Peptides against a protein of PDB entry 3OGK. Designs and how they scored, part 183

Target 1, 307 residues: chain A of PDB entry 3OGK
Amino acid sequence: ATPDRLSRRFPNLRSLKLKGKPRAAMFNLIPENWGGYVTPWVTEISNNLRQLKSVHFRRMIVSDLDLDRLAKARADDLETLKLDKCSGFTTDGLLSIVTHCRKIKTLLMEESSFSEKDGKWLHELAQHNTSLEVLNFYMTEFAKISPKDLETIARNCRSLVSVKVGDFEILELVGFFKAAANLEEFCGGSLNEDIGMPEKYMNLVFPRKLCRLGLSYMGPNEMPILFPFAAQIRKLDLLYALLETEDHCTLIQKCPNLEVLETRNVIGDRGLEVLAQYCKQLKRLRIERGADEQGMEDEEGLVSQRG

## One batch from the design tools (peptide; made by RFdiffusion4, then SolubleMPNN)

Design b1_p25_6_s4 (from b1_p25_6, 11 letters changed)
Fold by OpenDDE base, seed 2:
Structure b1_p25_6_s4 (fold): chain B 307 residues (1-307), chain A 25 residues (1-25)
Amino acid sequence: as target 1 above (307 residues)
Amino acid sequence: SLQLYLDHLDDSLPRLERPPRLDWP
């Protein structure tokens, strides 16, 4: 499909999702000049798709110029922008988006690769946006953004329900969690074990409505911070947790309302048995192979054909 | 909503992988 054909066929399009495919076999359907670049699509959006509110680019090359053009063309009509596993842009492009699209509700850069120039984009978002519902820069590397801006966003955006972040120290997000009264989902952060302060996270207060959670580097010593609200947890992302098989069993047993679990092979057959016994509402299970499985001498940490 | 699939000439879009932290033995 060409951009021109799209606008002619669907002039009132409200939502567009473009997926880059890694397949050499369909070279004949897309002009070589388009490759995985969003540029021709952004041009078409800007000129002919005046009702477009939602844009999702997956595995596309996106430049700052593309983002700037999109931002200026759609302005406050843009409600959703997802840069899913994209590359080619810098934080200047993000700044343009948040500067011109002040009513954006969903902003996602999950697993995108970009050049970080500064933290101005998050600051601008914090200063001017009150509409944000979903903010997701999970699995990204931001070093120049401020946790204070995230707190400001939480305070100003009353409909903020889902936030996924990179490797912020969790203690730096205390103010954010206090402000994010309606937050239902949180993923990311960084839990750092301190032998000298084993209870440094025990006083961490989470938003009352939190039910979808994925804390990075959570070990067995930090896991008890979830116990006060484990019964209300519906989704757990344990892909980046530092939990062994027995730890999984302990946590799963405390989450009877769990609907979605994402974890690694370390859950083992034992963990799967416990899951089946205690989590009767489970709808989705994802098990990935971890890089650490090569060193685990513990036979219990493997999912066999019986699991 | 419309979903379109496009082919990339360059498969080289790097996936950002989180550095594996070793589980404490």
Scores: peptide ipSAE 0.051, ipTM 0.613, DockQ to the pose 0.055; fails the geometry check
Fold by OpenDDE base, seed 5:
Structure b1_p25_6_s4 (fold): chain B 307 residues (1-307), chain A 25 residues (1-25)
Amino acid sequence: as target 1 above (307 residues)
Amino acid sequence: SLQLYLDHLDDSLPRLERPPRLDWP
């Protein structure tokens, strides 16, 4: 497919998704430049796709210039931008997007690789956006953004329902959680164990509607913070949790309405049995190989064909 | 190869993807 053919055939296109590199590129099995640049597509979008509201780039190379052009061309008509596993841009590109697209509802850059210049993009978003519904920079490394800006976003964006973040200390997000009254989904953050203060996180207050959750580095000592609302959890991401098989069993038993579970092989056949027993509404199960598989000869931490 | 998806509808909410590497302490 070529960009020029796209606009001629679909002049009223509202949503576009471009998929570049295959999954193998995630493991450095594909050349870095394989999959192509979004530039020719952005040019076509800017010139000829005037009804386009949603753009999804997956595993594409995206420059700041591309983002700037897209931002200026679509402006407040752009409702969704997903930079899904993309590379080639900096936070300047993000700044351009949020500056010009002030009514953006979905902004995603999950697993994208970028150069971080500053935290201005999130600040600008916080200062001017009231439309945001989904913010997702899960599995990214932002060091210069402020959790206060995230709180401001939560306060100003009443329709904010899903937020996925990188490695914010969870305690820095207390204000965010208090402000995000309609939040249904949260992933990311960082729970940092303090042996001297096992109750460090026990006073965390989560949004009342929260039902899709993934807390990074949640261990058995932190897991009880979920118990008060475990019955309303529908999706659980335990990929980066520090839970053993028994911990999985404990948590799963408390989540009878679980529909989606993503976890590591540590759940084991035992955990799967518990899952089958207590989670009758389960629709999707994802099991990944964990780093612990290389070291643990423990049979209980493995999923077999029986499970 | 490049894959193109075309429609007149808005995108759905994002979903979690498989990470390239599981990094946990």
Scores: peptide ipSAE 0.044, ipTM 0.513, DockQ to the pose 0.081
Fold by OpenDDE base, seed 1:
Structure b1_p25_6_s4 (fold): chain B 307 residues (1-307), chain A 25 residues (1-25)
Amino acid sequence: as target 1 above (307 residues)
Amino acid sequence: SLQLYLDHLDDSLPRLERPPRLDWP
């Protein structure tokens, strides 16, 4: 497909998703004719797709100039921007988006690679947006953004239902969780074990509607923080949890309403048996291999044909 | 809504690995 053909065929297009090659290819020399750059598409959007409100770039090269052009062209009409596994931009590009698209509802940068210049983009979003429903910078490396801005967003955006973040210390998000009264989904953060304070996280209060969850680096000592609301959990992301097979079994038994589970091979056949026994509403299961599994002591952390 | 594939390669790749947890000193 070509941009010009798109606009001619669908001049009133409201939603566009472009998928490039797998991310691994983006780190190699990419031919210009591959279509991996969004630039020609952004040009076409700016000129000819005046009703476009949703843009999803997956595995594309996106520059700050591209983001700036898109932001100015669509302004408050842009409701959704997903930079899904993209690269080539900086936080200046994000700043342009949130500055010009003040009614954006979904902003996603999950697994994107970028240069971080400052935290201004999140601050600007916090200061001016009241429409946000989904914020997702999961699996990204932001070091200059403030959890206070995230709290402000939660306070101001009453329709905020899904937030996925990088490695914020979970205790820094206490104010965020308190403010995010309608939050249904949270992924990311960082749980950091403290031998001197084993109950460090036991007093965490999660939003009452939380039912989709993935806490990074959650180990068996932290896992009990989920038990009070485990029965309402419908989705678990355990890909980056520090749980062994037995821990999986313990948690799964407490989640009878689980619909989606994402985890690593460490769940093992035993965990899958427990899952089948206790989670009768399961709709989707994702199991990945992880290099970290080689260092785990639990030898049952292997999924075979039995599972 | 329109979804366009710019190539025919399979996008079924595993998620990125998270960096190891840094214990606070």
Scores: peptide ipSAE 0.044, ipTM 0.638, DockQ to the pose 0.057; fails the geometry check
Fold by OpenDDE base, seed 3:
Structure b1_p25_6_s4 (fold): chain B 307 residues (1-307), chain A 25 residues (1-25)
Amino acid sequence: as target 1 above (307 residues)
Amino acid sequence: SLQLYLDHLDDSLPRLERPPRLDWP
């Protein structure tokens, strides 16, 4: 299958997802020369896929020129763009997308690598978009974007339900949380413990509908901020939390409606037992190895065949 | 919705990770 063959076969295609894979993966659905770069696909989208509203590129090379062409070709018809683990672009490409696609609902660049020139793309999005439902730049390293723009987006986008960010100081997002009245999912941020002010985060007010959460660097001292709404939590991302086995047990016991848990080996067999006991609605469990676990001698913090 | 799998030569895209975690004292 080539891009041109795709458009001929599916001229009314609304959603396209392309996954780049190594040649060794033996995914020979299309010629090798079409793989990796999105350019030929963007060309085909621009010319022949006039009804395409959703584009998802995973593990592909995306240039600013590709993004610019896509943006201009689809304009306000583009509702979803996901740059999932992509590379090759700069924030100029993102700026083009948000400038031309004023009605975009989903913008994702999770785990993508890029060159950051400025924060203009987020500012432009804040100034003009009122349609955004999902914004995800989780596990990225934006340093030039403003939390104020995120707040503006929350205020202007009434349908905003999911936001995943990089390492914003959580206290800088107070205005965002206040504005994001319909937010159901939040991941990222940065909790920074202050020994001199243990109650630093205790006055945080989260959106009332928040039920999917992953706070980066949340430790046991910060964990109590979740307790008031722990019963409504459906998904937890604890991959980047600073919780030990005991802390996991404490939190899990307070989340009886948990459906999805993503965590590290530190949960241990004990944590898994607690999970099984208290979280009867659990649908998905993901356990990864963490950097802190490589040096742990404590058997309790390890997942064995028992778990 | 259509999903396609593509082959390419270089799939070694950098993966971003969070900074190293610190153990609690």
Scores: peptide ipSAE 0.049, ipTM 0.612, DockQ to the pose 0.054; fails the geometry check

Design b1_p25_7_s1 (from b1_p25_7, 10 letters changed)
Fold by OpenDDE base, seed 4:
Structure b1_p25_7_s1 (fold): chain B 307 residues (1-307), chain A 25 residues (1-25)
Amino acid sequence: as target 1 above (307 residues)
Amino acid sequence: MSRVELYKKLRKEPPLLDIDFEALE
């Protein structure tokens, strides 16, 4: 579909999702130069799609100018912006979005590539937004944003239910977790092993409603921090956990209400057996092949075709 | 290797398993 055809056919469109590259492009099945710019679509949104509240760009090229135009055109009417695996923008573009779209409820830039100039966008969001429900910059590399701004967002946005972040030290998010009273989902962060302080994370207090979780770099020493609320966990993202097969078994046994599991091949047949035994409410299972060096996988940690 | 780098590496290949049990129902 072309932008002009869409607006003519659906002048009252409220939600738009655009996919620039098919998923196959991630598997080197499509040339790298294949893709789409959002510019024509942003122009059309600005001119003709005045009721648009939700925009989802997937694998598109997005410039700061595009974001600025979109932000100014939709302003407080924009409720959802998802820059899903997009590229071509900087944090200046994000700043424009949060400056002009002060009632945004969902802001996603998961797996997007961008140039980070500063952390002003998150600060601006923290200072002016009270509507945010979902914040997701999972699998991104922000180094200049402040965990204090995330805490402020949690304090001010009472409807905040899902937050996915990059590699914040989890201890820096203590204030955030205390403030995020309605948080149901958290992914990301960074658990860093400290030989001198093996229990440094044991006193972490998670939001009471937390039931969807993915802690990055969680090893067997940190895993016990989940045990107090493991029974309420419904979704686990273990893709970036440092758990072996036996650790998976231990954790899974403690999560009888697990509905969604995402993990790597390290779960093995044994882990799958335990999963089947203890997680009777499982709705979705995703197992990635893992970049785990073939040499470190215990034979028990491989999912066989018989499983 | 950063988490992002690891992720990019992992997602270059299809998952070994991706089952939606509700869809099978």
Scores: peptide ipSAE 0.191, ipTM 0.771, DockQ to the pose 0.777; fails the geometry check
Fold by OpenDDE base, seed 5:
Structure b1_p25_7_s1 (fold): chain B 307 residues (1-307), chain A 25 residues (1-25)
Amino acid sequence: as target 1 above (307 residues)
Amino acid sequence: MSRVELYKKLRKEPPLLDIDFEALE
């Protein structure tokens, strides 16, 4: 469909999802620079889609100018923006979005590639937004944003239920977790082992409603921080955890209400047996091929295709 | 290895397993 045909047919469209690349592009089967430009769509949104509240661009090329035009055209009417695996923009484009769309509820840039100029976009979001429900910059590399702005967002946005972040040191997010009273989902952060302080994370207090979790670099020494609320965990993202097969078994046994598990091949047949035994409410299982150098050597750490 | 670097390595290939048990039911 062309942008002009869409607006003529659906002038009252509230939600738009565009996909610029086939799924196969995720596996490097298509050059990374291949994709549709959002420019003609943003032009059409600006001119003819006056009721549009939700925009989802997946694998699209998005410029700062595109984001600026979209932001100004939709302003406080924009409730959802998802830049899912997009490229071509900088943090200036994000700044424009959060400056003009002050009532945005969902902001996602998961797996997007961009140039980081500064952390002003997150600061602006923290200073002016009180509507945010979902913030997701998972699998991104922001080095210039402040965990204090994330804490401010949590304090000001009472409906904040899902936050996925990059490589913030988890201890820097203590204030965030205390403020995020209604948070149900958290992914990302960085757990860093310290030989001098093996229990440095044991005093972490998570939001009481937290039930969907993915802590990056979580190893067996950090895993016990989940045990007090493991029974309420419904979704685990262990793709970036540093857990071996036995660690998976230990954690899974403590999560009887687990509905969704995403992990690597390191779970092994042993982990799958434990999963089947203890997680009777499991709805979805995803196992990625791990580059786990250690997992390839232990026969027990490989999921057999025969399961 | 950064999380993003790990992700890029993991996403080079299709998952070994992706089962939606509710859809099978």
Scores: peptide ipSAE 0.183, ipTM 0.761, DockQ to the pose 0.803
Fold by OpenDDE base, seed 2:
Structure b1_p25_7_s1 (fold): chain B 307 residues (1-307), chain A 25 residues (1-25)
Amino acid sequence: as target 1 above (307 residues)
Amino acid sequence: MSRVELYKKLRKEPPLLDIDFEALE
């Protein structure tokens, strides 16, 4: 569909989701000249889609100019922006969004590729937003943003329920977790083993409502930090955990209310058996192929085709 | 290997399993 056709057909459109790489069957519906650029769509949004509150771009090219135009055109009417696996923008574009869209509820840039100029966008968001419900920059590499701004966001945004971040040291997020009283979902961070301090993370306090979790680099030594609330866990992302098959079994046994599990093939047949035995509420299982160097030698750590 | 690099490697291949049990019902 062309932007002009969309606006004519749906002048009162509230939500728009665009995918840059359509399936082959939809290739004929997207002009080749669009190349996955959002620019024509942003122009149409700015001119003709005055009721648009939610924008989701997936696998598209987005420039700072596009973001600036979108921000100014929709301003406080923009409630959701998802830059899902997008590229072509910098943190200046993000700054424009958070500066002009002060009532944004969902901001996602998961797996997007961008140039990081500074951390001002997160600071601006922290200073002016009180409406944020979902913040997601999972699988991104921000080096210039401050954990303090994340804490400020948690303090000011009472409806904040889901936060996914990059490689923040978990101990730097202690203030954030204390402030995020209504947080239900957290993914990301970085757990770093310290041989000299085996209990480095044992005093970490998570939000009381936390039930969807994915801690990066969580090993068997850190895993016990989940045990106090394991019974309330509904979703686990173990894709980036450093757990072996037996560790999976241990954790799964403690999560009887688990609904969604995402992990690597290191779970093995044994882990799947334990999952079936203890997790009767399971709704979704996703197993990725992991090049677990140590798991290639242990046949027990591979999911067999027999299951 | 950064988490992002690891993720990029993992996503190059389709998942071994992706089961929605509610959809089977």
Scores: peptide ipSAE 0.178, ipTM 0.761, DockQ to the pose 0.614; fails the geometry check
Fold by OpenDDE base, seed 1:
Structure b1_p25_7_s1 (fold): chain B 307 residues (1-307), chain A 25 residues (1-25)
Amino acid sequence: as target 1 above (307 residues)
Amino acid sequence: MSRVELYKKLRKEPPLLDIDFEALE
């Protein structure tokens, strides 16, 4: 549907999800001439969709001006913003969102591409938001944000249940994990091997309710940090774990309540057999192609060079 | 290659397997 048709048909719309590349079934509803820009939709939201609380853009081009307009138009009425695999904005646009939408509950920019100006957006969010439930910038490249702001968010947002981040050193998130008492889901971070300190992560204390987890670069040496609470794990994201087939088998055997597994083909037939044997509550299995073995090795090498 | 770059490459191809077992029941 065109923006104008949508607002005329649904003036009281509370939730909007737009996809830049629609499924075949929705192809007839989104003109190809849209080029994937959110601008006409943001204009319509600002003018005619005054009850809109949730916005989800997937694979769209989003400018800072679009974000600023959306932020000012919806202000504290905006509860959910998902920039899913979007591009075209900077951290200035994010700053506008968190400045004007102080009661936002869900903020997602997973897999989005943007220009990073500074870390002010996360600081502003930390200073003024107490409503946040979901924060997700998984698979993004932020270098100027502070783990201290994440800790502040955890302290101030009592309903914070899901946090997915980029490449924070996990040890820098100790304060965050201590503060995030109600956290159920965590993905991201960075585990960095240190030959001189093989046990540097063994004293990590995770939130007590944590049951959905994906630690980036987790190898067999770090995997034991999960064992004390493996029985309560419901979802594992092992896509960026550095686990071999046998390591998968070891971990899976310790997760009898696993409902969702996301991993690479390194799990192998043996891992699948173990999964079938031990994980009787499995609801979803996603296996990505492992053509990335060389890519993972290169990434491991890059991380070792930065440490 | 950054993790983000790797992920973007992996996501260009369909997964080897994606099963929702609840949807099958």
Scores: peptide ipSAE 0.198, ipTM 0.762, DockQ to the pose 0.527; fails the geometry check

